# Peptides against a protein of PDB entry 5EFW: the designs that were tried, part 105

Target 1, 141 residues: chain A of PDB entry 5EFW
Amino acid sequence: TTLERIEKNFVITDPRLPDNPIIFASDSFLQLTEYSREEILGRNARFLQGPETDRATVRKIRDAIDNQTEVTVQLINYTKSGKKFWNLFHLQPMRDQKGDVQYFIGVQLDGTEHVRDAAEREGVMLIKKTAENIDEAAKEL

## One batch from the design tools (peptide; made by RFdiffusion4, then SolubleMPNN)

Design b1_p24_8_s1 (from b1_p24_8, 14 letters changed)
Fold by OpenDDE base, seed 3:
Structure b1_p24_8_s1 (fold): chain B 141 residues (1-141), chain A 24 residues (1-24)
Amino acid sequence: as target 1 above (141 residues)
Amino acid sequence: MSEEEKEEIEKLREERKLKELLEE
């Protein structure tokens, strides 16, 4: 299936539930973050944030959710064991046929450093394409 | 059942269907 081909780090969240919890996480995401599925389902993704996570960047993500828009940022995230990684993160709403937001798609590209220039552009294209693939798969419901 | 309860049940059904699809 289309989903079987999506071997990327991603989550689906439900803004219609309290605190926009994660309702689905890919196996790759679980491996990246070192959490089990049981540990993260039903939780807001903020558990990935830590001391060095830029609060202004977090606010951009929050604003995108509130305004039901997409956003692409880079921020420091933490694994369960406390390891830091740079997360090139893309978030976009998943809309129904009426245009109403049903879910959000979050895609993560991890790295040991902040990506710049051509590498950043390539990463952004990759995670956006991944998000579109997920959106397409979800529309088949 | 209240209308709110019906809406919540429907959301849960949609969530389950999405999970099933994405876990295939």
Scores: peptide ipSAE 0.098, ipTM 0.580, DockQ to the pose 0.063
Fold by OpenDDE base, seed 1:
Formats: C-alpha cells, structure tokens, sequence
Structure b1_p24_8_s1 (fold): chain B 141 residues (1-141), chain A 24 residues (1-24)
C-alpha cells in the first residue's frame, strides 16, 4: 500500500506556522532520534543539530525552505542522548492543487559513516522516492 | 467569524487529516 511505502524516517513540517515546526513524525524517526512525539511536535527540527553539524549545510536547508525548493544534503545530527549520526537528508515542498506550498516533507537516511559514490546515489534515490510516496499519500486527503 | 479565522480552522483540519492518513 501507499502507507507501507512510507515506513521510513520522515517528518512533515508546516511553513505557514512560526519557525516551520514539525507537525508529523514517523515512528521510525522517533526511534532514530530517541525523542518522543510529544517532545518534537510543534518544534523546528534544528534540535537535531550539534557541535559538528556543518553550518553551511544547515544554511542550504534554510535557503531551500525560504525559496520553496527541494534540497538533498548530508550532515551530522545528534540523538537525544547525544549520539552522532550522518543524516542523508532530503527536503521538498508539498504543494496543493493550486501549486502553493502547503507543507514540507523531510526524509532522513541515517548512517554511522558519511556515504559517497554508489552508496550515496542509492541513498538519494531512496529518500527522494520516499518523499514522493509521502506526497502522493497526502494528495489523497 | 473572520476569513482569517476560517482559513486557520481549515488549515488545522488539513493537518489533522494528514496525520490521520499517515498514521494508518
């Protein structure tokens, strides 16, 4: 089913609310980040950032949101307990029937290492496909 | 009820529906 295809790490955010807060998080995302749903709903996803998170990469994410475009990056994120992981992250806008941005879809692929070459390409394809599946499911509302 | 209030209510309804759909 469409829902089965989106059993991945993802969040939905609402750019129409102050600071683009998370309004939905998958169970997998909660498990990955070690946060409860109550702890993260209504918050900006920046709580995943820490000392080794590349600020230039973070700026790319911010720019994509501001420009209402998609972006794919890889950055260091931190769990609630402070464990580092490499986040292959894809963000894209979810648009309504008029073409206006309604939400953002954020998909995370976690890893212990920075991925390159074939592994990176495969990961990018996976998270982009996941984002499209979420977008398709949301359009069934 | 103002148009702004109506729009906000509709947004909240959409958010609820999205959550319900994605949590199935």
Amino acid sequence: as target 1 above (141 residues)
Amino acid sequence: MSEEEKEEIEKLREERKLKELLEE
Scores: peptide ipSAE 0.081, ipTM 0.579, DockQ to the pose 0.068
Fold by OpenDDE base, seed 2:
Structure b1_p24_8_s1 (fold): chain B 141 residues (1-141), chain A 24 residues (1-24)
Amino acid sequence: as target 1 above (141 residues)
Amino acid sequence: MSEEEKEEIEKLREERKLKELLEE
């Protein structure tokens, strides 16, 4: 399937459930974050946040969810072992045929540094394309 | 079942279908 070919860091969340929990996580995401699937399913992705995570950036993510819009940001996240990484993060809603939001797709591009300029643009294009691929694959259900 | 319960069940079904697709 198209989804099987997506070897990227991504999650699917369900905003229709309390606190918009993760309902799916890619193997790559689990490897990146050092969590097991059992540890993260059913939880809000905020467990990736830590002391140096910019709260204003987190608010942008929250606002996008509340407004049912997409957002692209970079923020500090933490692995289970406490390692910091820069997460170039893209979030977008998955809508049904009626246009109602069913899920959110979150795609993560990890790095040791905050990316800028051409690298940022390339990363943004990549994660957005990945999100679209996930959206298309999920709609085939 | 109430209409709310029906909607919840439908959401769960959709979630399950998505999980099945994504887990392959």
Scores: peptide ipSAE 0.112, ipTM 0.584, DockQ to the pose 0.065
Fold by OpenDDE base, seed 5:
Structure b1_p24_8_s1 (fold): chain B 141 residues (1-141), chain A 24 residues (1-24)
Amino acid sequence: as target 1 above (141 residues)
Amino acid sequence: MSEEEKEEIEKLREERKLKELLEE
């Protein structure tokens, strides 16, 4: 199935709830971030941010949510234990048949280094394709 | 039941359905 192909780090958030909380997190995402599902569900994903997270990049994410658009960025995130990782992050809205935003899909590709050029292009293609797969699976509801 | 309450219940049902689908 489409879901069987999704073995990546991702979350689903609900912008219709206060502060756009996470309503679903993949097992891989939990492993990456070192949080339990109970610690994450119902919270805004900003808990992944820390001292070295670029605030301008965070603003791009916030603007995309507010404008109901997609965005792809790289930013420093932190695990529960405080470990830093580079997050190649893609966010896009999930829309219903009427075109209204129901959810946001967030896909994370983790790395020890900031990626550029061919590596960045490959990563972007991967996380965008993953987001599309999640969107298709969710439309099977 | 208010219309707002109905809409919230429907949203919660959709969220639960999504979780079930993505976790299978």
Scores: peptide ipSAE 0.069, ipTM 0.569, DockQ to the pose 0.065

Design b1_p24_8_s2 (from b1_p24_8, 17 letters changed)
Fold by OpenDDE base, seed 1:
Structure b1_p24_8_s2 (fold): chain B 141 residues (1-141), chain A 24 residues (1-24)
Amino acid sequence: as target 1 above (141 residues)
Amino acid sequence: LSEEEKREIEELRREKEELEELLA
């Protein structure tokens, strides 16, 4: 679909379903992670985690979902083939007209290193803007 | 996002909401 071909790494998850599964993944996300769409949809995104993924950072993500808030973190993720990458990750809720959370938007910026300083700020702005664009597109129609 | 992409997102949301209602 046109949505899947948006040239950004992102997923949409459904917290109203058990274990907050991914219900949408962009083609770029699939390419980044080396998974097929069939391998991704319906699953919690934890399959991207591995030995060097910081558990405290994962807990921050979990807390944001539970509290229905946004969060921005950096964590080690793994591709299907086992390649490590630093994921600058932003997650935020998508709310309905009543203000209730319906979905979460997750945007990923990949890198070979932990981004810092200006590069981090720019990356954060990019992934947040991407999330807002997706949210706006879903609500203003 | 283009207007086409916005429409696609909205369609996806509607379809998924309808599916959830059906399966609830």
Scores: peptide ipSAE 0.036, ipTM 0.594, DockQ to the pose 0.041; fails the geometry check
Fold by OpenDDE base, seed 5:
Structure b1_p24_8_s2 (fold): chain B 141 residues (1-141), chain A 24 residues (1-24)
Amino acid sequence: as target 1 above (141 residues)
Amino acid sequence: LSEEEKREIEELRREKEELEELLA
């Protein structure tokens, strides 16, 4: 099965290109965000941010990319039509056998509502496991 | 991986390379 057909919300970005653009996006991610694939590829994912997006949380994401580490956060994002949704988001680097970062994997929870406590812990576990599965599938690229 | 899956992955690799060439 093609990477885009995985029934999870995710993107892959390339930090070796200018401004770390999205190079792959799942069909589910396109449905969630209301964008076409052509509108997404080659762009930095910051277009999902808006007025109510917590800037401190965005900085955590940026710091994780700069430091080549994983991070899990929950923040407000916006669809193409301007609809707000809560994004439980996990990001982690994809490394080659030498340990060098090749890509970043970003996974978004299916739900659009803010989650806490047991529901949040369950969601975090799910998106982390999803990221690992995508990492294994994408190693063939 | 099946042969079909290998072909699909190869197509994705080619698309990635074309995108990198465009953005480089």
Scores: peptide ipSAE 0.023, ipTM 0.530, DockQ to the pose 0.037
Fold by OpenDDE base, seed 2:
Structure b1_p24_8_s2 (fold): chain B 141 residues (1-141), chain A 24 residues (1-24)
Amino acid sequence: as target 1 above (141 residues)
Amino acid sequence: LSEEEKREIEELRREKEELEELLA
């Protein structure tokens, strides 16, 4: 599909289902994480976490989901083969016409190193813009 | 989005709905 072919790393999750599972993943996300679509759909995204993933950062993500807010963080994630990468991650709710949260959009910018300063600002701008584009596309705007 | 892209998005929405029904 057109949405799947967006050359950005992103997922859509459904907080209305138990454990907020991934219901959509871009081709780029699959390539990044080295998982098949079948291995990812229906699962909570926590499978990307590992020993060096900062639990305090994970809690920020969980809090954002619980409070139905957006969050931008940077954390260590792992591919299927166990390779570590720095994930500059942005999460935001997708709301319906009534303002109720239907889904969450998660956008990932991968890197071998933790990004700082101007590079981080540019990355944040990129993933936030990507999330907005996905939100609009998913609403057929 | 083009009309073709909109149709593809609609198809994806249907697929997601089917998945949600399966996971519910």
Scores: peptide ipSAE 0.026, ipTM 0.550, DockQ to the pose 0.121; fails the geometry check
Fold by OpenDDE base, seed 3:
Structure b1_p24_8_s2 (fold): chain B 141 residues (1-141), chain A 24 residues (1-24)
Amino acid sequence: as target 1 above (141 residues)
Amino acid sequence: LSEEEKREIEELRREKEELEELLA
């Protein structure tokens, strides 16, 4: 589909379904994580986490979902083959005109190392802008 | 939205509904 072929790493999740599963994933996300679409649709995104993923950072993500707010963090994620990568991750709710949360948008910027300073600021701006673009593209779903 | 964009959105909506049915 057109949405899936957007050349950015992102997922859309549905918090109204049990365990907030992924309902859409971009082709780029599948390439990054080494999963097929069939393997990830209907699953919670926690399968990307592993031994070196910081639990406190994960709690920040969970709190944002529970509170229906946005969050931006960096955390260690793992590909299907077990390869580690630093994920600059931005999550934000997709709301309807009444302000009710319908979905969450998650955008990933992958890297071999933790990003700092100017590089981090640039990455944050990029993934936030990407999330807004996806929100606009997917708002009618 | 263009007509092709409207068609694509409708297709995505149908795909979403099918997925939700599988997860129900």
Scores: peptide ipSAE 0.025, ipTM 0.531, DockQ to the pose 0.038

Design b1_p24_8_s3 (from b1_p24_8, 18 letters changed)
Fold by OpenDDE base, seed 1:
Structure b1_p24_8_s3 (fold): chain B 141 residues (1-141), chain A 24 residues (1-24)
Amino acid sequence: as target 1 above (141 residues)
Amino acid sequence: MSEEEKEEREELRKKKKELEELLK
């Protein structure tokens, strides 16, 4: 579909369903993670975590979901084949016309190493803007 | 698949479709 073909790594999850499953994944996300769409839809995104994934960072993500807030973090994720990558990750709620949370938008920027300083700031701006674009598109149609 | 799993899958399908329509 048009949404799936957006050339950014992102997912949409439904916190109103058990375990906040992924209900949408972009083609780029599938390519990055090496999973098929069938393997992803209906699952919580925690399958990307592994031995070197920082637990405290994961807790920040969980807290953001529970509190219905946005968060931006960097964490180690793993592809299906077990390859590590640094995920600059941004998550924010998608709200309806009444202001109630309907979904969460998760945007991933992958890298071979942890980014800092100007590179990190640039990456954060990019993934936040991507999330806003998705949110705006959903509200205007 | 259990009946519960089938229902969950259908709910996810509906939500995906709803979102796709909103983002066209």
Scores: peptide ipSAE 0.030, ipTM 0.563, DockQ to the pose 0.048
Fold by OpenDDE base, seed 2:
Structure b1_p24_8_s3 (fold): chain B 141 residues (1-141), chain A 24 residues (1-24)
Amino acid sequence: as target 1 above (141 residues)
Amino acid sequence: MSEEEKEEREELRKKKKELEELLK
């Protein structure tokens, strides 16, 4: 679909379904992670985690979902072929007009290195803006 | 797949469609 062709790495998950599965993934996300759409839809995004993924960071993500809040972190993720990449990750809830959470938006910025300082600030700004754009698109329907 | 898994997959399909409509 046109939505899938948006040149950003993002997923939409549904916390109202068991284990908060991915219900949508952009083409860019599939290319990044080396998975097909069929391989990941209906799955929790934890399959991207591996040996060097910091569990404390993962817990921050889990806490944000449970508390229905946004979070921005960096963590090691793995492609299907086992390649490691640093994921500058932003997650935020998509709420309806009543304020109830419908979905979560997850945006990924990939890199070979853990980013800090100006590079991190720029990346955070980018992924947050992307998430807001997706959220706004949904609300304007 | 179990019947429960089939129902869950159908729910996911519906949710995806709903989202796609929202983001048009």
Scores: peptide ipSAE 0.056, ipTM 0.593, DockQ to the pose 0.047
Fold by OpenDDE base, seed 4:
Structure b1_p24_8_s3 (fold): chain B 141 residues (1-141), chain A 24 residues (1-24)
Amino acid sequence: as target 1 above (141 residues)
Amino acid sequence: MSEEEKEEREELRKKKKELEELLK
C-alpha cells in the first residue's frame, strides 16, 4: 500500500490487543530488520532486542506504553540475521478524538553508532516529526 | 494454531485495515 511505502522506518502497534502487537510495519522497517511482514505482524516488537540491549532502556519503553506517554531512547537492536544496530527510537500514542489511545507509533532511526550532540538532536527532531506526520495523517481523515 | 490465536489474527487484520483506511 501507499502507507507501507513511506520511506521511513516505523511501526504501528495496538495496545488494546494482548501484548501490544505490531499491526502495521513500513517497507523500510522490514528492510532494516530483515523480517518479512508475515514474521512481524501480530508480534510484540521485543523480538528486536538481544544480549546487548539495555534493559533499563527497554523498561523506559514499557513504562511509556503503560503510562500512555511518549518516549525517545537509543538502544541496541538486532536484525533477523543477528546484526546489531543503534536504534534511535521514538514512541508516542495515537489518540482518537476523545483523547483515548488507539495505537502507538514507533519510529526508528538506525545507525552504526550511538549518536550524540547535534546528530542526536537532529535525529530526534526527524523521528518526532515523522511520528507527528503519521499521527496527523490519521487525524486529517 | 488455536482458535484463540486465529481470532487474534483476524482482529489484527481488521485493525490493520481500519488503520489503512484512516491513513489513506
Scores: peptide ipSAE 0.030, ipTM 0.583, DockQ to the pose 0.046
Fold by OpenDDE base, seed 5:
Structure b1_p24_8_s3 (fold): chain B 141 residues (1-141), chain A 24 residues (1-24)
Amino acid sequence: as target 1 above (141 residues)
Amino acid sequence: MSEEEKEEREELRKKKKELEELLK
């Protein structure tokens, strides 16, 4: 679909289903993670985690979902082949007209290293803007 | 796949379609 071909790494999850599974993934996300769409849809995104993924950072993500809030973190993720990458990750709820959470939007910026200072600020602005664009598109209907 | 897994897969498909229309 047109949405799938957006040249950004993102997923949409459904917290109203068991274990908050991925219900949508962009083509770029599939390329980044080396998974097929069939391998990803219906699964919780924790399959990206591995030995060097910081558990405290993962807890921040889980807490944001439970509390229905946004969060921005950097964490080590792994591709299907086991390649490590730094994921500058932003997650935020998608709410309906009544303010109830329908979905979560997750946006990923991949890199070979942990980013700080100006590079981090720039990356955060980018992934937040991407999430807002997705949210805005949903609210227009 | 179990019948439960098939039903879940179908629900995900429906929700994806609904979301795609919403985000169109």
Scores: peptide ipSAE 0.048, ipTM 0.568, DockQ to the pose 0.046

Design b1_p24_8_s4 (from b1_p24_8, 16 letters changed)
Fold by OpenDDE base, seed 5:
Structure b1_p24_8_s4 (fold): chain B 141 residues (1-141), chain A 24 residues (1-24)
Amino acid sequence: as target 1 above (141 residues)
Amino acid sequence: LSEEEKKEREELREKREEEAEEEA
């Protein structure tokens, strides 16, 4: 689809299905994480977590899903081969015309290091803008 | 990837998924 070809790392999840599974992933996300599309569709995104993933940060993500709010965090994620990367992650709800949550959009900015200060602010601005672009593109489908 | 490298990646994936599910 046109959505799959967006040159950014992102997923769309369905909170109306059991365990909020991934229903869509960009080609860039598959390349980053070293998974095929078939390996991740229908699964919860928790498979990206590992030993050095901060559980308090994961709880912030879970709380945002439960409360149907946006959140921006940095956490350690792992590729299929076990390679660690820093994920500057933004999650926001996709709402219908009635204001009901239909999906969540998750956008990932990958890096070798935790980003701070000006670099963090720039990254946050980028991933939020990307999420808005995805929200608009998904409404046109 | 060699067949051995593919197997190692799959085993590592499975282990991480099991650990993540137990903590969910």
Scores: peptide ipSAE 0.059, ipTM 0.555, DockQ to the pose 0.013
Fold by OpenDDE base, seed 4:
Structure b1_p24_8_s4 (fold): chain B 141 residues (1-141), chain A 24 residues (1-24)
Amino acid sequence: as target 1 above (141 residues)
Amino acid sequence: LSEEEKKEREELREKREEEAEEEA
């Protein structure tokens, strides 16, 4: 699909289903997180969280979902093997023609460290642009 | 979404409905 051709770390979730489960994951996301597609489909993305994941940051994500808004944060995530990475994460709603939220798009920029200043700005621009591309690709399907 | 993704979504919906019935 057009979505499958997007070589970025991303997921699509369905907020209309219980617990906003992942309904699509890019191959890059699977590689990043070290999970199989079967292991993650139907699950809430919270399995990426761990001991060093900031709860306040997670709350910002939850609030964005509940309020149907976009958010950009950096948080510690964990691979299946327990490897920590910094996730510059952007979440935004995908809306239908009526303006109702159909899905959420989550885009991840992974790194070994927290990004700041120009690098953060660049990363944010990249993940937002990626989210826009995903949104457009999903509308064409 | 692709037709496969739509199918996966439907299967997921069905699974979640079954799980909700089992938890009730």
Scores: peptide ipSAE 0.018, ipTM 0.492, DockQ to the pose 0.025
Fold by OpenDDE base, seed 1:
Structure b1_p24_8_s4 (fold): chain B 141 residues (1-141), chain A 24 residues (1-24)
Amino acid sequence: as target 1 above (141 residues)
Amino acid sequence: LSEEEKKEREELREKREEEAEEEA
């Protein structure tokens, strides 16, 4: 789809379905994570987690979903082949015309290191802007 | 990738999913 071909790492999930499955994944996300689209769609994004993924950070993501709020965190994720990367991750709800949460948008900025200071601020600004662009594009479909 | 490399990647995926489900 046009949405899935946006040149950024992102997924859209459906919290109204059991286990909040991924319903859209960008081509860039598939390339980053080394999965096919068929391996991703209909599944929870937890398959990106592994031994060095911080449990408390994962809980912050879960809390944001349950509370229908946005969150920005950094966590270790893993590709299909087991390569580790730092994920600067932003999640926010996508709301319908009534204001009810319809979907979540998840945007990933990958790196080999934990980003801090100016680099973190720039990364956060980028992924938040990307999420807003995705929200707008998805409402027009 | 060889068929063995594909299998190893799939086994690694399954392991990480199981570990992540215990965290949820």
Scores: peptide ipSAE 0.074, ipTM 0.573, DockQ to the pose 0.013; fails the geometry check
Fold by OpenDDE base, seed 3:
Structure b1_p24_8_s4 (fold): chain B 141 residues (1-141), chain A 24 residues (1-24)
Amino acid sequence: as target 1 above (141 residues)
Amino acid sequence: LSEEEKKEREELREKREEEAEEEA
């Protein structure tokens, strides 16, 4: 689809289904994580977590989903081959015209190091803007 | 999502809602 071809790392999840599964993933996300589309569709995004993933940060993500709010965090994620990367992650709800949550948009900015200060602020602005663009593009879903 | 995929997801949601109501 046109949405899959957006040159950003993102997923769309469905919180109305069991375990909030991934229902959509960009080609860039598949390349980043080293998974096929078939391997990740219908699954919760927790497969990206590993030994060095901070559990308190994961809880912040879970709380945002449960509360239907946005969150921005940095956490260690793992590729299929086990390669670690720092994920500057932004999650926000996608709402219908009535204001009900239909989906969540998750955007990933990958890096070899934890980003701080100005670099973090720039990354946050980028991933938030990306999420808004995806929200607009996904209105036809 | 294709119309078929949308329909399948809706059917899965409805089935889960029915199962949850039977367990409550």
Scores: peptide ipSAE 0.013, ipTM 0.433, DockQ to the pose 0.027

## One batch from the design tools (peptide; made by RFdiffusion4, then SolubleMPNN)

Design b1_p25_1_s1 (from b1_p25_1, 13 letters changed)
Fold by OpenDDE base, seed 3:
Structure b1_p25_1_s1 (fold): chain B 141 residues (1-141), chain A 25 residues (1-25)
Amino acid sequence: as target 1 above (141 residues)
Amino acid sequence: SVEKLMEAFPSAAEAIRKMFEELAK
């Protein structure tokens, strides 16, 4: 569908469901991670983690979810085939008109390399803007 | 797929569908 063909790496999760599962994944995200939609929907995103994933960074993500705040990190993730890649990842809550968290938006930078300095700053800006665009669209419902 | 999501979570799926229809314009 047109909905699935949006050319950005992103997922939507539902913290009101058990274990905060992914309820939507873009085609680009599926291509990046080498999973099918059926393999991902209904699962917590932790399946992307592996041996070299920094546990302290994972804790930052968990804390952001628990505190209902946004976070931006880089961490090692793994594709279905076991390939390592650097994931520049931004997560933020999507709130309803009452201010209550309804969903989380997760956006991943295009590419698989570790990004530093000016390139990192630009990438962070891009994924944050993407998240805001999704959030704004949701608020208009 | 969106159809499977709507079957499992009709209210959430409808909200997501509407959101991304607007985003795709």
Scores: peptide ipSAE 0.020, ipTM 0.521, DockQ to the pose 0.066
Fold by OpenDDE base, seed 2:
Structure b1_p25_1_s1 (fold): chain B 141 residues (1-141), chain A 25 residues (1-25)
Amino acid sequence: as target 1 above (141 residues)
Amino acid sequence: SVEKLMEAFPSAAEAIRKMFEELAK
């Protein structure tokens, strides 16, 4: 689909379904994580976490979801093959016309390196803007 | 809506369907 072909790493999850599963993943995300679409869809994104994933950061993500707020974090994730990478991503709720949360949009920065300072700020702005674009695109479905 | 998304993205629809099937067991 057109949305899947967007050259950005992103997923859409459905918090209204049990365990907030991924219901959509971009091709780029699949490439980044080394998973097939079938392996990803229907699962909670926690499969990306591993031994060195900071649990406090994970809690921030969980809190944001529970509180239906956005969050931007950077943490260690793992590909299917076990490769570690720094995942700078932004998560935000997608709301319907009534203002109710329907989905969450998660956008991951391109690359696997830890970023800081100006580079991090730039990356955050990029993934936030991307999330907004995806939100708009998804609402047009 | 989920319905619209499912219509637009068959892969997502299939995944959701499978999930519901599993939950029904």
Scores: peptide ipSAE 0.019, ipTM 0.535, DockQ to the pose 0.403
Fold by OpenDDE base, seed 4:
Structure b1_p25_1_s1 (fold): chain B 141 residues (1-141), chain A 25 residues (1-25)
Amino acid sequence: as target 1 above (141 residues)
Amino acid sequence: SVEKLMEAFPSAAEAIRKMFEELAK
């Protein structure tokens, strides 16, 4: 689909389903994580976490979901093959016309390196903007 | 649109997921 071909790493999750599973993943996300779409859809994104993933950071993500707020973090994630990468990750709710959360949009920076300072600020700005674009695109499906 | 569908039928989320799965094949 057109949405899948967006050249950004992102997923859409459904908090109204048990355990907030991924219901959509971009081609780029699949490439990044080395999973097939069939392996990902219907699963909670926690499969990307591993031994070196900071639990406190994960808690921030969970809190954001529970509180229906946005969050931006960097955390260690793992590909299917077990390769570690730094994930600059932005999560925000997608709301309907009434303001109710219907989805979450998760965007991952294209790079796999830990970023700091100006580079981080730029990356955050980019993934936030990307999330907004995805929000609009998804609503038009 | 997906948004309108979900607004009207919150339980349709699973159907939307399945739709994406099919489109991904």
Scores: peptide ipSAE 0.023, ipTM 0.531, DockQ to the pose 0.115
Fold by OpenDDE base, seed 1:
Structure b1_p25_1_s1 (fold): chain B 141 residues (1-141), chain A 25 residues (1-25)
Amino acid sequence: as target 1 above (141 residues)
Amino acid sequence: SVEKLMEAFPSAAEAIRKMFEELAK
């Protein structure tokens, strides 16, 4: 569908469900991670973590979820086949008109290489903008 | 697929569907 084929790496999670599972994933995300949609829907995204994933960075993500805030990090993730890749990841809550969190939007930078300096800044800007576009669409409902 | 998503999470899937329909405009 048009929804799943948006040319960005993103997921939507539902913190109101047990363990904040992924409830939506773009085709690009599936291609990046080598998982099928059936394999990831209903699961917490922690399956992307592995031996070299920085635990302190993971804690930052967990803290953001718990505090219902946004966070931007870069961390090692693993594909289904076990291939390492650098994930520039932005997470932010999507709130309703009352200000209550409904979902979390997670956007991943396209590519598997670690980005630095200006390239990183540009990537951060891109993934934040993508998240805002999704959020704005939600607010129009 | 959207249908499978709706089966798993009916209310959430509908909301998401509407959101991305707007995004696609």
Scores: peptide ipSAE 0.019, ipTM 0.529, DockQ to the pose 0.066

